# Designs tried in a protein design run: peptides against a protein of PDB entry 4N3Y. Part 9

Target 1, 83 residues: chain A of PDB entry 4N3Y
Amino acid sequence: ETRDQVKKLQLMLRQANDQLEKTMKDKQELEDFIKQSSEDSSHQISALVLRAQASEILLEELQQGLSQAKRDVQEQMAVLMQS

## One batch from the design tools (peptide; made by RFdiffusion4, then SolubleMPNN)

Design b1_p9_1_s4 (from b1_p9_1, 8 letters changed)
Fold by OpenDDE base, seed 3:
Order: sequence, then structure tokens, then C-alpha cells
Structure b1_p9_1_s4 (fold): chain B 83 residues (1-83), chain C 83 residues (1-83), chain A 9 residues (1-9)
Amino acid sequence: as target 1 above (83 residues)
Amino acid sequence: as target 1 above (83 residues)
Amino acid sequence: LSLLDRLES
């Protein structure tokens, strides 16, 4: 009886250890994933911010071009009216 | 002909405006994407942190259980040796 | 700090 109990406890010990190791691995994987995901997201966001900034510059250029084009049209119209 | 030039400039103006509107939309979409992506990542990371914390608690429980099991085995072995 | 500590801060 006692012998059987000891064997049972030994098995439980092994099972507990296996589960512990598994859980440790799972935890580590989660931590690694979080770290990697955070880094990836950070990089992606940074890249997109740069793209947005580039678009902003383009917008400014286009706005200026649009204003200039409008002025050019007005100037040409004035020439037409004078001729 | 000046008239043709004016018409050309008017077309260019329309084209520039169309491009401007497109670029504005693209910029806005990028900003929205950045915001949404950041929020999604933040939420995901938070959830994973909670999971990791849960695993940590489980690890502690398993460690304690393992220690107890070891003690139990030792106790049972002692009983066997005395009998 | 552990990763968790850093994330919790």
C-alpha cells in the first residue's frame, strides 16, 4: 500500500515537472512573441509615419502647384481680355 | 493660341486638384491605419501580458505543488524505511 | 526589469 502510494507520488511528481516545463516554455514563447510583435509593430508604424510625412510634403507641393496653376490661368485670362 | 493655353491650364488645374484630393485621402487612410494598427497591437500585447501573468501564477502553483510532492514522497519513503 | 515589468510600466 505505502509502496504503491510512493510510486503514485513519484508519477505525480514527474507529471508536475513535465507540466512545469511546458508552462515555462509557453511563458517564454509568449514573452518572445510579445517582444517580437511589439518590435514589428513599432517598425511598421515608424515606416508608415514616414510615408505619411512624405505624403504631407507632396500635399504641400501640390497645393502650391495648384495655387500657381490658378494664378497662371488668371494671368492668361487677363492677357486674353487685353487682346 | 492663348485660348488653347488657358484651356490647357484649366485642365492641368483640374488634374492637380484630383491628385491633391487623392493624396489627401491616401494620407488620411495611412493615418487611420497607423492609429488602428497601434491600438490593435496595444490591445493584443495587453492580452498576451495577461496570459503570461496567468502562466506565471500557474508556474508558482506548480512549483509549490512539486515541492510538496517531493516532500510527500520523502515522507512516504521514511514510513517505508521504518516499517 | 523583466519583460512583464516593462510592459506593465
Scores: peptide ipSAE 0.084, ipTM 0.505, DockQ to the pose 0.142
Fold by OpenDDE base, seed 4:
Structure b1_p9_1_s4 (fold): chain B 83 residues (1-83), chain C 83 residues (1-83), chain A 9 residues (1-9)
Amino acid sequence: as target 1 above (83 residues)
Amino acid sequence: as target 1 above (83 residues)
Amino acid sequence: LSLLDRLES
């Protein structure tokens, strides 16, 4: 009986060790996933920021164009009034 | 001709304004998208962190179990040697 | 600051 108990406990020890190793691996994979997910999101956000900046430039150009068009209309109206 | 030019410029002004409004809307939508994407990623990361913490607790329990099993084997071996 | 301003800084 005692010998059988020792063998049983040795098996339990091996099983516990195997489970520990598995859990350690799972934890590492989770940490890697979190890191990768964060990096991917950061890269996506960076790309979108660049796109937004391009749109900002376009807005500035449109604002300038609008201002110029307004001035042009005003100038032409002045010419009409003087004619 | 001058009157026609004024009408043309008035049209251009309206078109420029419409384009400006559209671009402003697009910019706002992009900002909203970036914000939402960041929040979604943050929530996902938080959930994964909690899972990792749960795994950490399990690891600690397994380590304790392994240590106990090792001690149990040692004790039983001592009994066998004394028999 | 707008969201874009914060992201660009």
Scores: peptide ipSAE 0.088, ipTM 0.500, DockQ to the pose 0.125
Fold by OpenDDE base, seed 2:
Structure b1_p9_1_s4 (fold): chain B 83 residues (1-83), chain C 83 residues (1-83), chain A 9 residues (1-9)
Amino acid sequence: as target 1 above (83 residues)
Amino acid sequence: as target 1 above (83 residues)
Amino acid sequence: LSLLDRLES
């Protein structure tokens, strides 16, 4: 019966539309999540890079200090040997 | 007393060296962490992108199906009106 | 380049 067929197709159409809307929402949520995740990761990495850079500066300072301290000890030892 | 001064400086030298080694280790660990974190994030984002792409394909298919279903309903209604 | 050098560039 054609009338029944129309009713069936109308139901299928509504169902398809509902699924379409759901899929559109899901897609948007995924896109938003990806964007946010990428931004968060970028910020986190940037923060860690800054920390690593600070540590690098400290490392350089310590290396210089170590060299100076070594020289100072050597000088003091020389003084002791002279006196 | 110069001898005491030398001993003090030697201690300071050892302490400085210990701190240097610690800082070098910390720096390396930070570098490793940053690298791993970046790689992990990249893989995660790639996976999510693929999922989003799959959803996009489904969305397109549903849109086409919706259009076809609408046409089918219209055709069936026309048949009903004729008969 | 080290990792830090690459990240800093």
Scores: peptide ipSAE 0.087, ipTM 0.505, DockQ to the pose 0.117
Fold by OpenDDE base, seed 5:
Structure b1_p9_1_s4 (fold): chain B 83 residues (1-83), chain C 83 residues (1-83), chain A 9 residues (1-9)
Amino acid sequence: as target 1 above (83 residues)
Amino acid sequence: as target 1 above (83 residues)
Amino acid sequence: LSLLDRLES
């Protein structure tokens, strides 16, 4: 019966709409997650880069100190040999 | 005493070297971590992008189905009114 | 059958 067909199609339409709405929500959640994840990662990486830079500066200072210490030892040894 | 000074400086030199080596190791570990983290994030994001794309395709299909269903309902209603 | 399959029948 045609009336029954219409009712069936109306139900199917509602079901399709429900599915669509659900999928749209899921998509939005995914997009939000991706955005947040990307931002979080960016911040973390930036922080790590800064730490690495600080370490590099420290390494340079240590290298200079080490070089100076070596020179100082050499100088002291020279003094000792001369006395 | 000069000899004692030399010994002291030698110790300081060794200590400085130890500190340098430790810091170099830490720096390397940081670099490795950053690299790995970046790669992991890239893979995860790519996977999520693919999922989002799949969802988009599904949404398009659902929209088409919904439009067709609406047309079908309208047609059936017209038939019913004509009989 | 999927919803879409049902709509096509």
Scores: peptide ipSAE 0.112, ipTM 0.503, DockQ to the pose 0.018

Design b1_p9_2_s1 (from b1_p9_2, 6 letters changed)
Fold by OpenDDE base, seed 5:
Structure b1_p9_2_s1 (fold): chain B 83 residues (1-83), chain C 83 residues (1-83), chain A 9 residues (1-9)
Amino acid sequence: as target 1 above (83 residues)
Amino acid sequence: as target 1 above (83 residues)
Amino acid sequence: PSVFEQIFG
């Protein structure tokens, strides 16, 4: 009867609402995760970039040192040949 | 003596070169890692975005269903009151 | 060429 139909529909509404709320929660959690993940990745990548930059500077210094060392060796060789 | 100095400097040059090559390798590995990490993150985030979009669509459908169900209940209640 | 060769070659 109609009374029973109404009760059935009320239950269906409650069930649908429960699913809706659950899905909304899941969506929110997903959005939060994406946000956090993106921020974490950004910080990590930035840190790695800084490390790479530091390495670049070190490489330049090493290259300069090697160049100087080469010159020093050449000079010493010249001295040796002159003595 | 000078001869020994030259030999020492040659060793220092070799050592410096070894460090240079090692550092260059490390730098390359770091760059590769950054690149790969960025790509991986991008793909992961994109997948999550798609999931979020799917959830959004589902939510819209559920909302429509709830609205219709509400109307149906109201209609049934009206019928009951009229009989 | 190797780095060494580039520097000392």
Scores: peptide ipSAE 0.095, ipTM 0.467, DockQ to the pose 0.022
Fold by OpenDDE base, seed 4:
Structure b1_p9_2_s1 (fold): chain B 83 residues (1-83), chain C 83 residues (1-83), chain A 9 residues (1-9)
Amino acid sequence: as target 1 above (83 residues)
Amino acid sequence: as target 1 above (83 residues)
Amino acid sequence: PSVFEQIFG
């Protein structure tokens, strides 16, 4: 009886240790996942920021072009009125 | 000729304006996407941090259980040796 | 005002 109890407890100890090691691995994988996810998101956001900045530059160029076009129309209208 | 040129420039101006408005909309959508993506990632990371912390607590409990199991085995071995 | 109005208005 006592010997059987010792054997049972030894088995339980081994099973508990296996569970502990598994949980430690799971925790490490989760930490690695968090780190990787954060880095991936950061890089994606950085790329999108650059894209937004490029669009801002394009908008400025379009505004300049529109201003010039407006002046061109006004100039041609002046020519037309003088003709 | 001059009248035709004016009409052409007016058309170009309208087309440029349409392009400007489209680009402004695209820029706004990109900014909204960046904001939403960042918020979603932040919430996901927060949830994963909580999960990692829960696993840490479980690990501590398992370690305590293992220590107790070890003591139980030692005690039963002592009983066995005295029998 | 719209962008158009800001430029041409």
Scores: peptide ipSAE 0.094, ipTM 0.467, DockQ to the pose 0.022
Fold by OpenDDE base, seed 3:
Structure b1_p9_2_s1 (fold): chain B 83 residues (1-83), chain C 83 residues (1-83), chain A 9 residues (1-9)
Amino acid sequence: as target 1 above (83 residues)
Amino acid sequence: as target 1 above (83 residues)
Amino acid sequence: PSVFEQIFG
């Protein structure tokens, strides 16, 4: 009986150790994932911000071009009216 | 012909406007994506941190249990040796 | 539940 109890406890000890090891690994993986995910997201966000800024510049250029084009049309129309 | 030039400029104006509108939309989509991505990542990271903390608690419990189990085995072995 | 789970679960 006692011998059986000892064996049972030994098994439980092994099981506990296995679970402990697994949990340690899981925790480490989560920590690594958090770190990596944060870094990846940070990089991606930074890149997208730069893209947005590039689009902003393009927008300004297009707006200026649009205004100029409008003026050009008006000028040409004026010439047409005079001719 | 001046009339043809005017028509050409009108077309260019329309094209510029279309591109401007497209660019505006693209910029807005990028900004929205950045915001949403950041929020999603933040939430995910927070959740994973909580999971890691839960694992930490479990680790501590398992470690304590492991130590207790070891003591229990030792105690049972002592009883076995005395019997 | 196993004995292990009862104790450590």
Scores: peptide ipSAE 0.048, ipTM 0.471, DockQ to the pose 0.021
Fold by OpenDDE base, seed 2:
Structure b1_p9_2_s1 (fold): chain B 83 residues (1-83), chain C 83 residues (1-83), chain A 9 residues (1-9)
Amino acid sequence: as target 1 above (83 residues)
Amino acid sequence: as target 1 above (83 residues)
Amino acid sequence: PSVFEQIFG
């Protein structure tokens, strides 16, 4: 019976439409999530980079200080040996 | 005492170096994580896109079928009215 | 080389 076929197709159409809309929504949500996640991670990486750079500067300063301190000790020892 | 100062600086240098290396490692791990996460999500999005496209095709087919079925019903009614 | 050596070596 064709009338029954129409009703069946109408149901299927509604179901298909619902699935389509759901899928599109899910896709959009995932895209938004990825975008936000990437931005958040980018900020985190930037923070770590800055910290690494700060540590590098500290290392350089400490190395210079260490070298100077070592030289100072050597000088003091030399003075004591002379006296 | 300068000798003690040297020892202190050496400790600080080691600590700073450890922190630097740790920070660099953490950064690399985060970069790797982001890369992998992005790739995984990209695949997921692609799958959803394909599903949405399939649903769209189904919708179009069902709409055509619905229209045809409706016309068929109308034709049947017309025949019955004529007879 | 270690990270340290790469930076300061």
Scores: peptide ipSAE 0.098, ipTM 0.439, DockQ to the pose 0.029

Design b1_p9_2_s2 (from b1_p9_2, 5 letters changed)
Fold by OpenDDE base, seed 2:
Structure b1_p9_2_s2 (fold): chain B 83 residues (1-83), chain C 83 residues (1-83), chain A 9 residues (1-9)
Amino acid sequence: as target 1 above (83 residues)
Amino acid sequence: as target 1 above (83 residues)
Amino acid sequence: MSIFEEIFG
């Protein structure tokens, strides 16, 4: 029956439209998530890089301090032997 | 007292060395973490991009389906009016 | 606090 066929198709059309709108929303949210995730990761990595650089500076300072300490010990030992 | 001074400096030297080794280890672990984090993020983003692309395809298909459904409804309505 | 930290910290 033609009238009932039309009603069925109208329902299908409404369902298709609802699905379309839902899909569009989901896509937008997904894009927003990707963007935010990328930005957050970038900031996190930058912070960790800065931390690594600070550690590098500390390492260099410690190496210098270690060398100086070694020399100081040697000097004091020499003084001790001369006493 | 010179001898005691030497002993103190020796202790400081040992402590400095221990701190140096610890710092070197921490730096290495930090670098490893940064590398792994970057790789993981890259893979995650890639997966999400693929998902977004799949959603885009679905969106396009739904739009086409919606247009076809609209035409089908119109055609059936015309048939109904001619009956 | 270690001697090292006292001097170099």
Scores: peptide ipSAE 0.024, ipTM 0.464, DockQ to the pose 0.019
Fold by OpenDDE base, seed 4:
Structure b1_p9_2_s2 (fold): chain B 83 residues (1-83), chain C 83 residues (1-83), chain A 9 residues (1-9)
Amino acid sequence: as target 1 above (83 residues)
Amino acid sequence: as target 1 above (83 residues)
Amino acid sequence: MSIFEEIFG
Protein backbone atom coordinates (compact mmCIF):
# COMPACT_ATOMS: atom_id res chain seq x y z
CA GLU B 1 0.00 0.00 0.00
CA THR B 2 2.80 2.39 0.80
CA ARG B 3 4.39 1.64 -2.53
CA ASP B 4 1.11 2.44 -4.24
CA GLN B 5 0.89 5.69 -2.36
CA VAL B 6 4.36 6.67 -3.51
CA LYS B 7 3.47 5.93 -7.10
CA LYS B 8 0.32 7.99 -6.81
CA LEU B 9 2.20 10.94 -5.39
CA GLN B 10 4.82 10.68 -8.12
CA LEU B 11 2.06 10.88 -10.69
CA MET B 12 0.57 13.89 -8.97
CA LEU B 13 3.97 15.53 -9.01
CA ARG B 14 4.35 14.98 -12.73
CA GLN B 15 0.88 16.32 -13.39
CA ALA B 16 1.55 19.39 -11.30
CA ASN B 17 4.82 19.99 -13.12
CA ASP B 18 3.14 19.68 -16.49
CA GLN B 19 0.45 22.12 -15.49
CA LEU B 20 3.03 24.51 -14.14
CA GLU B 21 5.02 24.49 -17.36
CA LYS B 22 1.87 24.96 -19.39
CA THR B 23 0.81 27.91 -17.29
CA MET B 24 4.24 29.46 -17.58
CA LYS B 25 4.04 29.17 -21.33
CA ASP B 26 0.57 30.67 -21.40
CA LYS B 27 1.68 33.59 -19.30
CA GLN B 28 4.63 34.25 -21.56
CA GLU B 29 2.41 34.17 -24.62
CA LEU B 30 0.06 36.66 -23.04
CA GLU B 31 2.91 39.00 -22.22
CA ASP B 32 4.23 38.76 -25.75
CA PHE B 33 0.76 39.40 -27.12
CA ILE B 34 0.32 42.47 -24.97
CA LYS B 35 3.66 43.83 -26.11
CA GLN B 36 3.03 43.19 -29.77
CA SER B 37 -0.50 44.54 -29.65
CA SER B 38 0.69 47.71 -27.99
CA GLU B 39 3.43 48.22 -30.54
CA ASP B 40 1.12 47.61 -33.46
CA SER B 41 -1.44 50.01 -32.09
CA SER B 42 1.20 52.63 -31.45
CA HIS B 43 2.46 52.47 -35.01
CA GLN B 44 -1.02 52.61 -36.47
CA ILE B 45 -2.02 55.53 -34.32
CA SER B 46 1.14 57.40 -35.25
CA ALA B 47 0.46 56.85 -38.92
CA LEU B 48 -3.10 58.04 -38.58
CA VAL B 49 -1.98 61.12 -36.71
CA LEU B 50 0.34 61.98 -39.57
CA ARG B 51 -2.47 61.48 -42.02
CA ALA B 52 -4.73 63.73 -40.01
CA GLN B 53 -2.03 66.37 -39.95
CA ALA B 54 -1.69 66.19 -43.70
CA SER B 55 -5.43 66.64 -44.01
CA GLU B 56 -5.26 69.64 -41.74
CA ILE B 57 -2.68 71.24 -43.99
CA LEU B 58 -4.84 70.54 -47.00
CA LEU B 59 -7.80 72.11 -45.26
CA GLU B 60 -5.84 75.26 -44.63
CA GLU B 61 -4.75 75.40 -48.24
CA LEU B 62 -8.30 74.91 -49.43
CA GLN B 63 -9.53 77.63 -47.13
CA GLN B 64 -6.94 80.00 -48.51
CA GLY B 65 -7.86 79.08 -52.04
CA LEU B 66 -11.52 79.52 -51.31
CA SER B 67 -10.92 82.97 -49.93
CA GLN B 68 -8.93 83.91 -52.99
CA ALA B 69 -11.61 82.54 -55.27
CA LYS B 70 -14.19 84.62 -53.49
CA ARG B 71 -12.09 87.70 -54.00
CA ASP B 72 -11.60 86.86 -57.64
CA VAL B 73 -15.33 86.48 -58.18
CA GLN B 74 -15.97 89.80 -56.52
CA GLU B 75 -13.35 91.49 -58.63
CA GLN B 76 -14.75 90.11 -61.84
CA MET B 77 -18.24 91.12 -60.83
CA ALA B 78 -16.97 94.63 -60.28
CA VAL B 79 -15.49 94.63 -63.76
CA LEU B 80 -18.76 93.37 -65.13
CA MET B 81 -20.68 96.14 -63.44
CA GLN B 82 -18.35 98.76 -64.87
CA SER B 83 -18.59 97.48 -68.40
CA GLU C 1 -16.47 87.04 -72.07
CA THR C 2 -16.43 88.65 -68.66
CA ARG C 3 -19.75 87.05 -67.85
CA ASP C 4 -18.31 83.69 -68.80
CA GLN C 5 -15.33 84.29 -66.58
CA VAL C 6 -17.59 85.04 -63.64
CA LYS C 7 -19.53 81.86 -64.20
CA LYS C 8 -16.32 79.87 -64.38
CA LEU C 9 -15.07 81.32 -61.13
CA GLN C 10 -18.39 80.61 -59.44
CA LEU C 11 -18.09 77.00 -60.48
CA MET C 12 -14.55 76.84 -59.16
CA LEU C 13 -15.77 78.25 -55.88
CA ARG C 14 -18.45 75.59 -55.58
CA GLN C 15 -15.97 72.87 -56.37
CA ALA C 16 -13.55 74.18 -53.80
CA ASN C 17 -16.29 74.31 -51.20
CA ASP C 18 -17.32 70.75 -51.92
CA GLN C 19 -13.76 69.54 -51.61
CA LEU C 20 -13.31 71.47 -48.40
CA GLU C 21 -16.37 69.95 -46.81
CA LYS C 22 -15.34 66.49 -47.91
CA THR C 23 -11.89 66.93 -46.44
CA MET C 24 -13.33 68.19 -43.19
CA LYS C 25 -15.49 65.11 -42.97
CA ASP C 26 -12.56 62.83 -43.71
CA LYS C 27 -10.48 64.48 -41.03
CA GLN C 28 -13.23 64.09 -38.48
CA GLU C 29 -13.63 60.43 -39.32
CA LEU C 30 -9.91 59.88 -38.88
CA GLU C 31 -9.95 61.56 -35.50
CA ASP C 32 -12.89 59.48 -34.40
CA PHE C 33 -11.17 56.34 -35.60
CA ILE C 34 -8.00 57.17 -33.71
CA LYS C 35 -9.98 57.76 -30.54
CA GLN C 36 -12.00 54.59 -30.83
CA SER C 37 -9.00 52.48 -31.73
CA SER C 38 -7.08 53.78 -28.75
CA GLU C 39 -9.94 53.10 -26.37
CA ASP C 40 -10.48 49.61 -27.69
CA SER C 41 -6.81 48.81 -27.39
CA SER C 42 -6.66 50.20 -23.89
CA HIS C 43 -9.53 48.04 -22.72
CA GLN C 44 -8.12 44.93 -24.33
CA ILE C 45 -4.69 45.50 -22.85
CA SER C 46 -6.17 46.05 -19.40
CA ALA C 47 -8.12 42.83 -19.65
CA LEU C 48 -5.06 40.90 -20.74
CA VAL C 49 -3.04 42.35 -17.89
CA LEU C 50 -5.63 41.10 -15.43
CA ARG C 51 -5.55 37.70 -17.04
CA ALA C 52 -1.78 37.61 -16.80
CA GLN C 53 -1.99 38.52 -13.14
CA ALA C 54 -4.43 35.71 -12.52
CA SER C 55 -2.04 33.32 -14.23
CA GLU C 56 0.77 34.56 -12.04
CA ILE C 57 -1.23 33.76 -8.93
CA LEU C 58 -2.01 30.32 -10.27
CA LEU C 59 1.67 29.77 -10.96
CA GLU C 60 2.54 30.57 -7.39
CA GLU C 61 -0.12 28.21 -6.10
CA LEU C 62 1.12 25.45 -8.35
CA GLN C 63 4.68 25.99 -7.22
CA GLN C 64 3.61 25.69 -3.62
CA GLY C 65 1.65 22.56 -4.36
CA LEU C 66 4.55 21.08 -6.25
CA SER C 67 6.88 21.68 -3.35
CA GLN C 68 4.45 20.04 -0.98
CA ALA C 69 4.00 17.08 -3.28
CA LYS C 70 7.75 16.65 -3.45
CA ARG C 71 7.95 16.62 0.31
CA ASP C 72 5.13 14.12 0.52
CA VAL C 73 6.88 11.78 -1.87
CA GLN C 74 10.07 12.01 0.11
CA GLU C 75 8.24 11.28 3.33
CA GLN C 76 6.53 8.23 1.93
CA MET C 77 9.78 6.96 0.52
CA ALA C 78 11.30 7.26 3.95
CA VAL C 79 8.47 5.20 5.37
CA LEU C 80 8.99 2.64 2.67
CA MET C 81 12.68 2.35 3.46
CA GLN C 82 11.94 1.80 7.13
CA SER C 83 9.43 -0.95 6.51
CA MET A 1 -24.77 76.76 -43.50
CA SER A 2 -22.25 75.73 -46.12
CA ILE A 3 -19.21 77.81 -46.89
CA PHE A 4 -20.73 78.59 -50.26
CA GLU A 5 -23.90 79.84 -48.66
CA GLU A 6 -21.86 81.92 -46.27
CA ILE A 7 -20.01 83.50 -49.18
CA PHE A 8 -22.98 84.18 -51.44
CA GLY A 9 -25.91 84.12 -49.09
Scores: peptide ipSAE 0.035, ipTM 0.468, DockQ to the pose 0.018
Fold by OpenDDE base, seed 5:
Structure b1_p9_2_s2 (fold): chain B 83 residues (1-83), chain C 83 residues (1-83), chain A 9 residues (1-9)
Amino acid sequence: as target 1 above (83 residues)
Amino acid sequence: as target 1 above (83 residues)
Amino acid sequence: MSIFEEIFG
């Protein structure tokens, strides 16, 4: 019966629409998540880079200090030998 | 006493070296972590992008289906009215 | 070679 067919098609249409809306929501949530995740990672990595840079500076200072200390020790030993 | 000073300086030198080595290790671990984290995030985001693309395709198909369904319903209603 | 070895070696 044509009437029954129409009703069936209307149901199918509604079901399809429901699926569409659900999928649209899922897509939006996914996009939001991707964006947020990317931003979070970016900030985290930036922070880590800064920390690494700080460590680099410290290492350079330590190396300089070690060099100076070595020189100082050598000087003191020389003085000791001359005393 | 000069001798005592030398010994003190030697100790300080060793301590400085210990700190240097520790810091070098920490720096290396940090760099490794940054690299790994970046790669992991990259892969994850790529996977999410692909999923989003799949969703996009599905949405397009659903939209097409809805349009067709609407047309079909309209046609059936027309037939019903003519019967 | 370790830093220690470079300094004290």
Scores: peptide ipSAE 0.033, ipTM 0.467, DockQ to the pose 0.020
Fold by OpenDDE base, seed 3:
Structure b1_p9_2_s2 (fold): chain B 83 residues (1-83), chain C 83 residues (1-83), chain A 9 residues (1-9)
Amino acid sequence: as target 1 above (83 residues)
Amino acid sequence: as target 1 above (83 residues)
Amino acid sequence: MSIFEEIFG
């Protein structure tokens, strides 16, 4: 009886150790994932910010172009009226 | 000739306006995406941190259990030797 | 189910 109990405890010890190792691995993987995820997101956000900035510049150019086009139309209309 | 030029400029104006509106939409979508991406990542990271913390607690419990199991085995072995 | 899981799970 006692012998069987000892063997049972030995098995439990091995199982506990296996679970411990697995949990340690899981924890490490989670920590690595958090770090990597943060880095990936940071890089992606930075890239998208740059793209948004480029779009901002384009918007400014288009706005200026639009304004100029309007002026050009008005000028051409004036010329037409004088022709 | 001048009349045709005016019409061309009017078309260009419309096209420029359409492009401007499209670009404005794109910019807004990018800004929203950046915001949402950041929020999503932040939430995910927070959740994973909590999970990692839970794993840390479990590790501590398992370590204690492992230590106790070892002591129990030793105790049972002592009893066995005295039986 | 392992003995460990049975006791501590």
Scores: peptide ipSAE 0.023, ipTM 0.468, DockQ to the pose 0.020

Design b1_p9_2_s3 (from b1_p9_2, 4 letters changed)
Fold by OpenDDE base, seed 2:
Structure b1_p9_2_s3 (fold): chain B 83 residues (1-83), chain C 83 residues (1-83), chain A 9 residues (1-9)
Amino acid sequence: as target 1 above (83 residues)
Amino acid sequence: as target 1 above (83 residues)
Amino acid sequence: PSVFDLIFS
């Protein structure tokens, strides 16, 4: 009976439409999640980069200090050996 | 005492170096994680896109079927009304 | 070599 067929197709159409809309929503949510996650991680990485840079500067300063301190000790030893 | 100062600076230098290396490692791990996560999510999104496209095709087919079924019912009614 | 080794070598 064709009338029954129409009703069946209408149900299937509604179901298909619901699935389509759900899928589109899910996709959008995933895209939003990825975007946000990427941005958050980017900020975190930037923070770590800055920390690494600060540590690098400290290393350079300490190296200079160490070299100077070593030279100072050597100078003191030389003075003591002379006297 | 300068000798003690040198030893202190050496300790600080080692500590700073350790922190630098740790920070660099952490950054790299985070970058790797983000890259992998992004790729995984990209695949997931692609799958959802394909599903949505399939659903869209189904919707179109069902719409055509619905229209045809409706026309068939109308034709049958017309025949019955004539006879 | 490690960074440390390079610094103190």
Scores: peptide ipSAE 0.109, ipTM 0.451, DockQ to the pose 0.021
Fold by OpenDDE base, seed 5:
Structure b1_p9_2_s3 (fold): chain B 83 residues (1-83), chain C 83 residues (1-83), chain A 9 residues (1-9)
Amino acid sequence: as target 1 above (83 residues)
Amino acid sequence: as target 1 above (83 residues)
Amino acid sequence: PSVFDLIFS
């Protein structure tokens, strides 16, 4: 009867609402995760970039040192040949 | 003596070169890692975005369903009151 | 060429 139909529909409505609330929660969690993940990645990448930059500076210094060392060797060789 | 000095400098030069090569390798590995990490993150985030979009669509459908269900209940209640 | 070769060429 109609009364029973109404009760059935009320239940269906509550069930649908439950599903909606659950889905809304899940969506929020996803959004939060994406946000956090992006921030974490950004920080990690930035740190790695800084490390790479430090390495670049070190490489430049090493190259200079090697160049100087080469010159020093050449000079010493010249001295040896002159004595 | 000078000869020994030259030999020492040659060794130092080789050692410096070894360090340079090692550092260059490390730098390359860092760059590769950064690149790969960025790509991986991009793919992951994109996948999550798509999932969020799917959830959004589902939410809209559920909302429509709930609205209709509410109307149906109201209609049934009206019928009951009329009989 | 090796890095060494490039540096000391």
Scores: peptide ipSAE 0.115, ipTM 0.486, DockQ to the pose 0.022
Fold by OpenDDE base, seed 4:
Structure b1_p9_2_s3 (fold): chain B 83 residues (1-83), chain C 83 residues (1-83), chain A 9 residues (1-9)
Amino acid sequence: as target 1 above (83 residues)
Amino acid sequence: as target 1 above (83 residues)
Amino acid sequence: PSVFDLIFS
């Protein structure tokens, strides 16, 4: 019956529209997730880079300290030999 | 006493070396972590981009389906009016 | 060689 067919098609159209709106929402959430994930990772990486750079500075200081310590030991050995 | 001073400095040098080696290890681990984190995030983002693109295709198909459904309803309404 | 070995080589 034609009237019933129209009603059925109207229902199908509503259901399709609901699915469309849901999918649009899901897509937007996914895009937001990608954006947020990228920003979070970028900030974390930046922080880790700074930490690595701080460690590099410490390594340089330790190397200088070790060189000085070596010289100090050598100097004290010289004093000992002359005593 | 000079001999004791030399022994003390030798100990300090060993301790400094141990600290240096530890710091070098920590730095390397941090660099490896940064590399791994970046790669993991990149792959995750790529997967999410593909998913978003798939949703875009689905949206286009749904829009086409909705347009057709609208036409179908209009056609059936015309038939009903002519009956 | 270790760093220590290099220092005291």
Scores: peptide ipSAE 0.119, ipTM 0.487, DockQ to the pose 0.019
Fold by OpenDDE base, seed 1:
Structure b1_p9_2_s3 (fold): chain B 83 residues (1-83), chain C 83 residues (1-83), chain A 9 residues (1-9)
Amino acid sequence: as target 1 above (83 residues)
Amino acid sequence: as target 1 above (83 residues)
Amino acid sequence: PSVFDLIFS
């Protein structure tokens, strides 16, 4: 009968809304997770980029130092060989 | 009347289910985004770690080379000063 | 100073 149909639909509506609320909560949790994970990853990557850049600068400095030391030794050897 | 109540509840149920389906789709898209983003970030971080490690090894090699060069020059100077 | 320091200073 119609009254029983109403009761059935009311139950189905409650069930649907319960699932809707649960799904909305899950969605929000995932959005929060994405935001936090993205920020953490960005910070980690930035730190590694800076470390790589610092190490690369030191590499260049050491290479220049080696080249200059080579030139200085060669100049001094020239002086010693001449005198 | 009861018939009108049934029709109202049927409409509300359809609306609730439409929202449920939309929210479930959004949730799935976020899960897919999380998975892909996590994999991309992991690969990028791994590449940066390897770059940092390679640069640090070269730093150590250059530092050792400088120290050895210093010792070699000092030994040669000792020979030259003695003779 | 070391000999190295004298040479390259």
Scores: peptide ipSAE 0.020, ipTM 0.359, DockQ to the pose 0.027

